Peptides against a protein of PDB entry 3LCN. Designs and how they scored, part 32

Target 1, 96 residues: chain A of PDB entry 3LCN
Amino acid sequence: QYTENLKVIVAEKLAGIPNFNEDIKYVAEYIVLLIVNGGTVESVVDELASLFDSVSRDTLANVVQTAFFALEALQQGESAENIVSKIRMMNAQSLG

## One batch from the design tools (peptide; made by RFdiffusion4, then SolubleMPNN)

Design b2_p16_8_s2 (from b2_p16_8, 7 letters changed)
Fold by OpenDDE base, seed 4:
Structure b2_p16_8_s2 (fold): chain B 96 residues (1-96), chain A 16 residues (1-16)
Amino acid sequence: as target 1 above (96 residues)
Amino acid sequence: MNISKEELEELIEKLK
C-alpha cells in the first residue's frame, strides 16, 4: 500500500544524483520491487551495484537506506509529501 | 557497465 508513494520518494532521491542517465522511474520501481520482495539494505545495494557501476556504492547505499527509512516513516504515518520535501532539500544541499 | 533499459525492464517484469 506504500509502494506507489515509495516509488515517488525513491525517484526524488535518484533525481539528486549528478550525471545519472538512467530512467529514474524504472530504477525507482526496481528498487521498490526489490524491497517489497524481501530485500535488505545490503542485498539491494549489492544488486544495484552490480547493475549500475557508473554510480558509487556509497551513493547507492545512501539511496537504498533512504528508501528503507522512508518506508518506515510512511508506516509510522508521515506523509509522502513531507518525505519528498525533506529529500528535495537534501538533494539541494548536496548539489550546493 | 550499466545495464540497458531493456534489461532493467526484464528484471522488473520478473519481480512483478
Scores: peptide ipSAE 0.525, ipTM 0.910, DockQ to the pose 0.928
Fold by OpenDDE base, seed 3:
Parts: structure tokens; C-alpha cells; sequence
Structure b2_p16_8_s2 (fold): chain B 96 residues (1-96), chain A 16 residues (1-16)
């Protein structure tokens, strides 16, 4: 069971989106719930795009893909702390 | 427009 760690990871990714005024913890929870209930990258992106018109589809796709990659990493034995650190570094280095 | 906090909470509860 990786849901709680995945919520933390997704929240870190969302924190890198400029001018995103939604409750990050709630949005992260929703994304994880969609994934663990059988969502695909495509279906989760479609859902989020229908709810948040202030964020580009490309940005949402980047968040969702990161979540799926993180889930795979957790399943392969990588620590949540390490994944969060990598995302934080990527957020800090982002030019877009 | 983005959904309201209340609407998001309702969506979450449906999946829990």
C-alpha cells in the first residue's frame, strides 16, 4: 500500500505549479484516488482538465505522468523521501 | 472556471 506516500509525492509536484490556488492536499488526494481506482494517464488527465481550466492540459499531463512514474518507483523499492527530493529539485529548476 | 472546494470534497468522498 503506497497511497499515503504517493499523496505526499503528488503534493510536492503540484507545489511546483505557479499560481495554482487550489488546496494542494485535496487535489493530490483526488489524483491518487483516481489512480488507485483504475485510472490511466489519459483518463486522469481528462478528469483533471475538466475540473481545472486554470492549468494547461500539458501541465496536468506532466503531474499525472509523474504520479504514475512515482508509483512504479515505490513498487520497485525507491523511498518516498528520495522521490520527493528529486521532484523538489525539478520544481526549483523549472523554467516554465 | 475551477470547481469549488465543496465540489472537490464531494468527488473525493465518492471515491473513498
Amino acid sequence: as target 1 above (96 residues)
Amino acid sequence: MNISKEELEELIEKLK
Scores: peptide ipSAE 0.519, ipTM 0.909, DockQ to the pose 0.927
Fold by OpenDDE base, seed 1:
Structure b2_p16_8_s2 (fold): chain B 96 residues (1-96), chain A 16 residues (1-16)
Amino acid sequence: as target 1 above (96 residues)
Amino acid sequence: MNISKEELEELIEKLK
């Protein structure tokens, strides 16, 4: 139910990673698929770390944790638009 | 090294 909104949210988060030369939409889709297939923060981070060694594990963990928090927020009734806006603001504050 | 786009697409299809 929340998968499409979560993809948008995760994509916004990924877009904040400097010098991340990957298809953001596809990576976001993969992250969401891992989550809806029963992944945990730890297991999803492990998977992503094995695939994207150009991104620090801490950065990947931040992305994944954001996804899980966003999913909970969606379940609590927060709009995807609001969540995206918050992430965009966080991205703007990030220094890399 | 990062995963190739093709390999990522394959992983995605595998989980759909």
Scores: peptide ipSAE 0.522, ipTM 0.910, DockQ to the pose 0.932
Fold by OpenDDE base, seed 2:
Structure b2_p16_8_s2 (fold): chain B 96 residues (1-96), chain A 16 residues (1-16)
Amino acid sequence: as target 1 above (96 residues)
Amino acid sequence: MNISKEELEELIEKLK
């Protein structure tokens, strides 16, 4: 499916979180696995919030919502490269 | 407190 591309996309989103001392690749993989196993925005956020208390719930919600939007975009034909580029620009803007 | 890398890896393996 789109799982591999989604992992890359989520990883890019996570990379924009300051002071996030976790393995981004592993966290991205876990988020995608939760989604493909039937997770919703709410349930995935709840799960992540229980695991990563150093990140605000709002930040986690933003990451998860981005993942769901990206999945839809992939299904609609947008390239993973294009989605990653957009996220990278957003990360830069938020850090600037 | 964040979970350890090992614990996260275990959670991932359960869903794979």
Scores: peptide ipSAE 0.524, ipTM 0.910, DockQ to the pose 0.928

Design b2_p16_8_s4 (from b2_p16_8, 5 letters changed)
Fold by OpenDDE base, seed 2:
Formats: C-alpha cells, structure tokens, sequence
Structure b2_p16_8_s4 (fold): chain B 96 residues (1-96), chain A 16 residues (1-16)
C-alpha cells in the first residue's frame, strides 16, 4: 500500500543522523518491513537498538515515531513529497 | 558495534 513511499520517507529521516555509517536504503527497508509485519514503536526501537549501538536509543525512537506518523499522514491523504520536504527541513535545522 | 551489511540483508530477506 504505502510501503514504497514510507521507505523514501524513512530514508530521508535516516539521512539526517550524523555519523551514521550504514546503508540508509537497506535500513529504511528493514524499518518499514518491521512495521508492516506488526511492529510497534517499542518493538521496532528495541530491534534497532540491538543492531545499531552507534546510534542513541532516543535518536532511533525519533526515527521510528516519525515513520509511524508518516504512515498515518499517507493514509490521511498527504503526499510523500510533502512529508519528505518537512523531514528535510527538520534535518537541516537539527544540523545547524 | 553495528551489524554487518550482509547480516542486515539476511534479516530483510526473512521479512519479505
């Protein structure tokens, strides 16, 4: 349904993490797969925390929560392009 | 320590 758009959105969010030396496309795909397979914010964060210890739990939680919010936004009719733009601006603000 | 790219790929395949 919205999996492909969600992958793009999550990838944009991950791109804002400094010093994250992982394949963003694959990590985004994994997060989306966890969500569509019934994952919750807590369970997905727990999984990611066990795999990526170079990223703080708070940062991972922020990424996962953003994914769930984005999924709801997509279901409510917001375009993926609009969501990506918001995240990109947020990433830029956090880097400044 | 982060997992390897190959290990992540395997996890992805398991969920597809």
Amino acid sequence: as target 1 above (96 residues)
Amino acid sequence: MNISKEELKEKIKELK
Scores: peptide ipSAE 0.507, ipTM 0.912, DockQ to the pose 0.934
Fold by OpenDDE base, seed 4:
Structure b2_p16_8_s4 (fold): chain B 96 residues (1-96), chain A 16 residues (1-16)
Amino acid sequence: as target 1 above (96 residues)
Amino acid sequence: MNISKEELKEKIKELK
């Protein structure tokens, strides 16, 4: 029930990656699908690293960890709007 | 190399 909100959240995080030219909507959907199908942080990072070599593994790990933290936050009652807002702020503060 | 959009779509379909 949190998948749609999580897609929005992950998309916001992906939007903060400099020069990321992939379809953010589809990548976000794929990440969420991997998670809801039982993926772990490590397994999802491994999958993404094999698919997107234009993005560093560390950056991918940051995206994936954010997704898992966001999912937990949603389950604990935090609003998607609040999570998106925090991610947007972090994106603005990031140098790369 | 990055995955193609079409290949990504296929992977998504497989997980839905």
Scores: peptide ipSAE 0.508, ipTM 0.912, DockQ to the pose 0.927
Fold by OpenDDE base, seed 3:
Structure b2_p16_8_s4 (fold): chain B 96 residues (1-96), chain A 16 residues (1-16)
Amino acid sequence: as target 1 above (96 residues)
Amino acid sequence: MNISKEELKEKIKELK
């Protein structure tokens, strides 16, 4: 089970969204719950887009795809710390 | 508009 590590990873990704004023930990938890309950990239993006109109669909899709890639990486043996570090670097390099 | 914090909490509870 990788749910707790995935929550941390998704929270790090959400922290990179400019002007996102929602509770990051709650949103991360919700995303992970959707995924572990059988959600797909498409269905999770659709759900989030219906709830958060202040964030573009493309941005939400980027977050969700990152979550699925991270889950695969965890399953392949990569550490949560490494994944978080990569995301943090990406956030820091974002041009908007 | 974004959903309220309370609504999000309820959605989380439904999936736990």
Scores: peptide ipSAE 0.507, ipTM 0.912, DockQ to the pose 0.929
Fold by OpenDDE base, seed 1:
Structure b2_p16_8_s4 (fold): chain B 96 residues (1-96), chain A 16 residues (1-16)
Amino acid sequence: as target 1 above (96 residues)
Amino acid sequence: MNISKEELKEKIKELK
């Protein structure tokens, strides 16, 4: 029930990566699918690192950790809009 | 090298 909101959130996070020439929507969907299928931070990062070597492992780890934190926030009742706003602010402050 | 869009779509299908 949180998957659609999580996709939006992850997409916002990915949009903050400079020079990331991929379909953000599809990558976000893939990340969420990995998570809901039992992925951990480590396993999802490993998967993404094997697929996207143009992005640093640290950046990928940041994206994945953000996704897990966002999922917890959603479960605790925070709105997707608020989470997206926070991420957008973070994107503006730090690139990569 | 990054994954192709086609391959990514296939991976998504496998997890749905």
Scores: peptide ipSAE 0.505, ipTM 0.912, DockQ to the pose 0.932

## One batch from the design tools (peptide; made by RFdiffusion4, then SolubleMPNN)

Design b2_p17_1_s1 (from b2_p17_1, 7 letters changed)
Fold by OpenDDE base, seed 1:
Structure b2_p17_1_s1 (fold): chain B 96 residues (1-96), chain A 17 residues (1-17)
Amino acid sequence: as target 1 above (96 residues)
Amino acid sequence: KIEELREKIEKEVAAKK
């Protein structure tokens, strides 16, 4: 599937969260596994909210929705590199 | 929370098999 590419994409999105003191690689891996195993936006957000109470639910929802959008983009033929570039730009705009 | 994440990942990997 697109699991490895999706992990990279989700990691890029997580890297945009200020003051997020967790191992980005492991968090990204967990999110992708939840999605691959049939998770929905709501169920994955609920799991992450229970795990990371210091991060707002809106921020977590933004990360998860980005993952689902990215998965659809990959399935439609967009490259992981292009998706990562878009996320990087969005991260910069959010910080600026 | 790295140890907790590792355990959760193991559970999801097992569920996928």
Scores: peptide ipSAE 0.581, ipTM 0.910, DockQ to the pose 0.068
Fold by OpenDDE base, seed 5:
Structure b2_p17_1_s1 (fold): chain B 96 residues (1-96), chain A 17 residues (1-17)
Amino acid sequence: as target 1 above (96 residues)
Amino acid sequence: KIEELREKIEKEVAAKK
């Protein structure tokens, strides 16, 4: 299972959203649960958009797509630490 | 929105189990 590593990765991505006033760990857990329960990029974005109207749909889509890419990367053998490092650098360069 | 998230998480956990 990659769920625990994916939660850490998604949390790192969420931490890059400016002015996001929510519990990052809970949001990350929810995103991962939606994905492992069969969610798609579209369905997960729809759910998050209904919850967090202060975050643009494009930003939410970026987070969700990152989660799906990260899951694939984990399955292909990339380490969680390496993925987190990449996301951290992206956050520092700004999401926009 | 912690309480709302907690409830939604519980529902998703139940759906998986």
Scores: peptide ipSAE 0.581, ipTM 0.910, DockQ to the pose 0.068
Fold by OpenDDE base, seed 3:
Structure b2_p17_1_s1 (fold): chain B 96 residues (1-96), chain A 17 residues (1-17)
Amino acid sequence: as target 1 above (96 residues)
Amino acid sequence: KIEELREKIEKEVAAKK
């Protein structure tokens, strides 16, 4: 139900990472697949860290934790549009 | 790393099935 919305949300979060030269849509898809297949914050971060050593582990952890929180928010009835808006604001603040 | 990601995605899709 929420996988497609979660991909959009995770993509928005990834878009806030400066100098990240990977296809955002594919990375978001992979993160969501890992989560729905039973991944934990730690296991997903470990996988991403092995792939993208140019991104700090803290940054990756922030992305993954955001994904888990977003999934919970979707399940509780919050709209994807609202979650995306929050993340967009957070991205702007982080880059400032 | 798009090719590597595609392979990993395919593996995860297969694992879900």
Scores: peptide ipSAE 0.578, ipTM 0.909, DockQ to the pose 0.068
Fold by OpenDDE base, seed 4:
Structure b2_p17_1_s1 (fold): chain B 96 residues (1-96), chain A 17 residues (1-17)
Amino acid sequence: as target 1 above (96 residues)
Amino acid sequence: KIEELREKIEKEVAAKK
């Protein structure tokens, strides 16, 4: 029920990764599908790490944890707009 | 890795159904 909003949120988070050359939309879609199909933080990170060895495991873990926190926030009633705004600000502050 | 991602996405969609 929150899949489309979560895709947008995850895409915003991925956009903050420097030198990430993959299609953000496809990666976000895949992450969300893994989560809704019962993935855990660890299992989703493991999958992403196997695909994108140029991105540190810590960075991938940060993305995935953000996705899980965002899903919880959506379920608790926070708007997708507010969540995206927070992530955008965090991306701007990141040094890479 | 677009083609690989497409295949993985299709597999996950099928698994959910």
Scores: peptide ipSAE 0.579, ipTM 0.909, DockQ to the pose 0.068

Design b2_p17_1_s2 (from b2_p17_1, 11 letters changed)
Fold by OpenDDE base, seed 2:
Structure b2_p17_1_s2 (fold): chain B 96 residues (1-96), chain A 17 residues (1-17)
Amino acid sequence: as target 1 above (96 residues)
Amino acid sequence: KIEELRKKLEEERKKRE
């Protein structure tokens, strides 16, 4: 139910990673699929780390944890727009 | 790494079917 909103949210988070040259929408979809298919923070981070070795594990962990928190926020009734706005502000502070 | 990612995406999509 929240997968589409979560993709948007994760995409916003990924957009904050400097020098990340991957297709953001594809990566966001992949992260969301991993989560809804039963992934944990650890397993998703492991997968992403193996795929994107140029991105620090800490940065990837931050992205993944944000996704899990965002999913919970959506389930608790927070709007996707509000979550995206928060992430955008955090991105402006810097990532990675 | 778009090709590798595309393959992984397809694999995960199949799990949803």
Scores: peptide ipSAE 0.693, ipTM 0.946, DockQ to the pose 0.070
Fold by OpenDDE base, seed 4:
Structure b2_p17_1_s2 (fold): chain B 96 residues (1-96), chain A 17 residues (1-17)
Amino acid sequence: as target 1 above (96 residues)
Amino acid sequence: KIEELRKKLEEERKKRE
């Protein structure tokens, strides 16, 4: 039930990656689908690393872990707006 | 990578059906 909010959150996180030349909406959807279909942090990172070899594994891991933490936060009652705001602040501090 | 991603997206979407 939180998949649409999670897509928005993940898209915001992806938007912070410099020189990321992919459709952010499609990538965000893929990450969320992998998670809700039973993926783990490790398995989702492995999938993304094989697909986007120009992005560092650490950067991908940061995105995926953020997604899992965001999902937990949503389930615990935190608003999507608040989570997105935090991610925007993190993006402004530069993402490597 | 868009075509490969599209294929993977479709595969994951089918799991939700």
Scores: peptide ipSAE 0.694, ipTM 0.946, DockQ to the pose 0.069
Fold by OpenDDE base, seed 5:
Structure b2_p17_1_s2 (fold): chain B 96 residues (1-96), chain A 17 residues (1-17)
Amino acid sequence: as target 1 above (96 residues)
Amino acid sequence: KIEELRKKLEEERKKRE
């Protein structure tokens, strides 16, 4: 039930990666699909690292962990809008 | 890498069908 909200959240996180020249919507969907299909943090990171070797493993791990934390937050009742806002602020700080 | 990603997306979508 949180799949679509999670896609939006992950997309916002991906938008903060500098020099990431991939379709954010497609990558976000892929990450969410991997998660809902039973992926773990480790397995999803491994998959993304093999696909996007120009992005550091630490950066990818940060994205994936954010997705898992966001899913938990959604399940605990936090709104997608609030989560997106937090990520947007974090993105701005990291780029500064 | 959009073509490769599209194929992977389709594979993962099929797992849910």
Scores: peptide ipSAE 0.692, ipTM 0.946, DockQ to the pose 0.069
Fold by OpenDDE base, seed 3:
Structure b2_p17_1_s2 (fold): chain B 96 residues (1-96), chain A 17 residues (1-17)
Amino acid sequence: as target 1 above (96 residues)
Amino acid sequence: KIEELRKKLEEERKKRE
């Protein structure tokens, strides 16, 4: 029931990756599907690394861990808008 | 890699059915 909000959140996180030449909405959907279908941080990172070898495993791990934390936050009652705002600030900081 | 991703998306969508 939180999948649509999670897609928005993951898309915001992906938007912070420099030179990421992929459709962010499709990648966000794929990550969320992998998670809700029972994926772990490790298994989802492995899938993404095999697909996007131009992105470091550390960067992918950061994206995936953020997704899992965001899902838990949504389930605990935090608003999607608040989570997106936090990620947007983190994206800005990571550019420096 | 949109074509490969589209295939993977369809596979994962089927798992929800």
Scores: peptide ipSAE 0.691, ipTM 0.946, DockQ to the pose 0.068

Design b2_p17_1_s3 (from b2_p17_1, 11 letters changed)
Fold by OpenDDE base, seed 4:
Structure b2_p17_1_s3 (fold): chain B 96 residues (1-96), chain A 17 residues (1-17)
Amino acid sequence: as target 1 above (96 residues)
Amino acid sequence: KIEELRKKIKEEVEKRK
């Protein structure tokens, strides 16, 4: 139901990671699939950490937690546009 | 790691079915 919006949201979050050289769309799709198939924050972080050892575990945890919070926000009625806007602002601030 | 991701995505899609 919210998978496509969640992919967009997760992609926006991933785009804020400096020097991340993986395909953002594929990584976002994989994260969303793991979540919809019953993954937890811990299990999804573990999976991503095994794949992307050049990215800190804290950074991966931040991405995954954002995804879970975004899913809850979507389910509670917040628009995808609002969520994406918040993430964009956070990405911009983290570059300063 | 795009090929590895493609394989993992395919596996997760099959699990969802």
Scores: peptide ipSAE 0.709, ipTM 0.948, DockQ to the pose 0.068
Fold by OpenDDE base, seed 2:
Structure b2_p17_1_s3 (fold): chain B 96 residues (1-96), chain A 17 residues (1-17)
Amino acid sequence: as target 1 above (96 residues)
Amino acid sequence: KIEELRKKIKEEVEKRK
């Protein structure tokens, strides 16, 4: 199980959302719980969209897809630190 | 929406058990 690492990764991704005034740790935890409980990209996006209507569906979809990709990467042996680093770089690039 | 999140997290934790 990679839930704890995935929470860190998802939190890093969420930190890149401009003007996202929510507790990043709690949102990340919720996303990971939805995924490990059998959620799909679509169902998790639907849930998040209902909660955070101020965030575009595309942005939410990007976060959720990143989570699923990260989970696969972890399962394939990539370190959480490496994944976080890449996401941090992507966040910086999206702001620039 | 912290209270709503707390409730939803609790629900998902219970569902996982």
Scores: peptide ipSAE 0.712, ipTM 0.948, DockQ to the pose 0.069
Fold by OpenDDE base, seed 5:
Structure b2_p17_1_s3 (fold): chain B 96 residues (1-96), chain A 17 residues (1-17)
Amino acid sequence: as target 1 above (96 residues)
Amino acid sequence: KIEELRKKIKEEVEKRK
């Protein structure tokens, strides 16, 4: 039910990673698919770490945990727009 | 790695069906 919104949210989070040269849309889609298919934070991080060894495990863990928190926020009634705005602000601060 | 991602996405889509 929240998969499309979650893809947008995860894409915004991925866009904040410096020097990340992968297709953001495809990576976001893959992360969401892993989650909805029963992945845990640990299992999704392990999968992403195996694919993107140039990205630190801490960075990947932050992305994945953000996705799980965003899913919970959506289920609790927060709008995707508000969640995206928060992530955008965090991205801007991290690059400042 | 777009081709690898496409294949993995396809695999996960099939799993959820």
Scores: peptide ipSAE 0.711, ipTM 0.948, DockQ to the pose 0.068
Fold by OpenDDE base, seed 3:
Structure b2_p17_1_s3 (fold): chain B 96 residues (1-96), chain A 17 residues (1-17)
Amino acid sequence: as target 1 above (96 residues)
Amino acid sequence: KIEELRKKIKEEVEKRK
């Protein structure tokens, strides 16, 4: 029930990656599907690293960890809008 | 890599079903 909100949240995080030329909506959908299907931080990072070798592994790990934390926050009752706002602020500080 | 992503997404959707 949180998958659609999580896609929006992950898309916001991906939008902060400089010079990322992939379709953000599709990448966000894929990340959420991997998580819903039982992926771990490590396994999802491994998958993304194999696809997007132009993005550092640390940056990908940051995106994936954010997704897992956001899912937990949604489940605990935090609004998607509030989470997106936090990510937007973090994006302004740049991703590693 | 949109075509590759489409394929992978389809595979994950089928896995979920």
Scores: peptide ipSAE 0.710, ipTM 0.948, DockQ to the pose 0.068

Design b2_p17_2_s1 (from b2_p17_2, 8 letters changed)
Fold by OpenDDE base, seed 1:
Structure b2_p17_2_s1 (fold): chain B 96 residues (1-96), chain A 17 residues (1-17)
Amino acid sequence: as target 1 above (96 residues)
Amino acid sequence: MLSSEERKAIIEKYLNS
């Protein structure tokens, strides 16, 4: 089970969203909750979009897809720290 | 299908558990 690491990873991704007006921990934990309980990219995005109207569906989809990619990476043996570092770099590049 | 209020309540319950 990779729930705790995935929460950290998703939180890092959410932290890169400009003008994000939702609680990062709140959203990150719910994304992980939905995924570990059998959610798909589509179903998780649908749930998030219905709850958080301050974030575009495309932005939510990007976050959720990142979460699924991160989960795959964790399952393949990549460390959470390495995944977080990659996301942090991507966040910086998107802002720069 | 859960309402927004129901989903929020479930999330809050989870976060406080």
Scores: peptide ipSAE 0.073, ipTM 0.671, DockQ to the pose 0.255
Fold by OpenDDE base, seed 3:
Structure b2_p17_2_s1 (fold): chain B 96 residues (1-96), chain A 17 residues (1-17)
Amino acid sequence: as target 1 above (96 residues)
Amino acid sequence: MLSSEERKAIIEKYLNS
């Protein structure tokens, strides 16, 4: 089961969004829930965009795509710690 | 689109399963 690790990974990605005014843990849990219940990148982005108007659609798409890539990486044997480290580095670079 | 109540209920059920 990868859902718990994926929640941590998605939360790390959300933490890199400037001026994000939603509960990170709650949104991460919801994204993972939508994915494991058959959501696609498009359908998950549509749902998030309808609920959270403080974040651009492009930013949401970036988060969701990262989640799907992370899930695939976990399934291929990459550690959650390694994925989190990559995202943390990307967050730091994007803020610079 | 889910209502706030529906979304919370589904998340709670999922997390407790």
Scores: peptide ipSAE 0.067, ipTM 0.672, DockQ to the pose 0.182
Fold by OpenDDE base, seed 4:
Structure b2_p17_2_s1 (fold): chain B 96 residues (1-96), chain A 17 residues (1-17)
Amino acid sequence: as target 1 above (96 residues)
Amino acid sequence: MLSSEERKAIIEKYLNS
């Protein structure tokens, strides 16, 4: 499956969050874990919000939605490298 | 129900295993 690539992609997205004080690898792995175990965007956001108070719910929702879109892209044949590149560009453009 | 800290501990144990 796409678990390992998705972890890398989600980590790249998290790296773009300013003043993020949680472990990026830890959070990325947990997001992917929740997704592969049948989580929805809503349920994953709810879980993350209950665990991390240093990140706004809106920011968490943005990360989780990106993860689901990335998973769909991977399943449709897009390369992980291409997805990471796009996210990196988005991070560079973001102000927070 | 588990507290957020309790859940974090369980998750960390799982992810670091």
Scores: peptide ipSAE 0.061, ipTM 0.656, DockQ to the pose 0.296
Fold by OpenDDE base, seed 5:
Structure b2_p17_2_s1 (fold): chain B 96 residues (1-96), chain A 17 residues (1-17)
Amino acid sequence: as target 1 above (96 residues)
Amino acid sequence: MLSSEERKAIIEKYLNS
């Protein structure tokens, strides 16, 4: 099970969103909950969009897709630390 | 259909249980 590592990874991704007005830990936990309960990218984005209107659908889709890619990476043996570092670098580059 | 506030409350209760 990769839920705890995935929560950390998703939180790192959310931390890169400017003017994000929701609790990062809360949103990360909910994204992981939806995924482990059979959610797809589309269904998870739909749910998040209905709850958090302060974030664009495109931004939500980017976060959710990252979560699914991260889950696959974890299942293939990549460490959570490595995935987090990649996301952190991407966040920094996107802000520059 | 539940409002965003209602769903948020349910989710928070679930996550903190």
Scores: peptide ipSAE 0.056, ipTM 0.654, DockQ to the pose 0.318

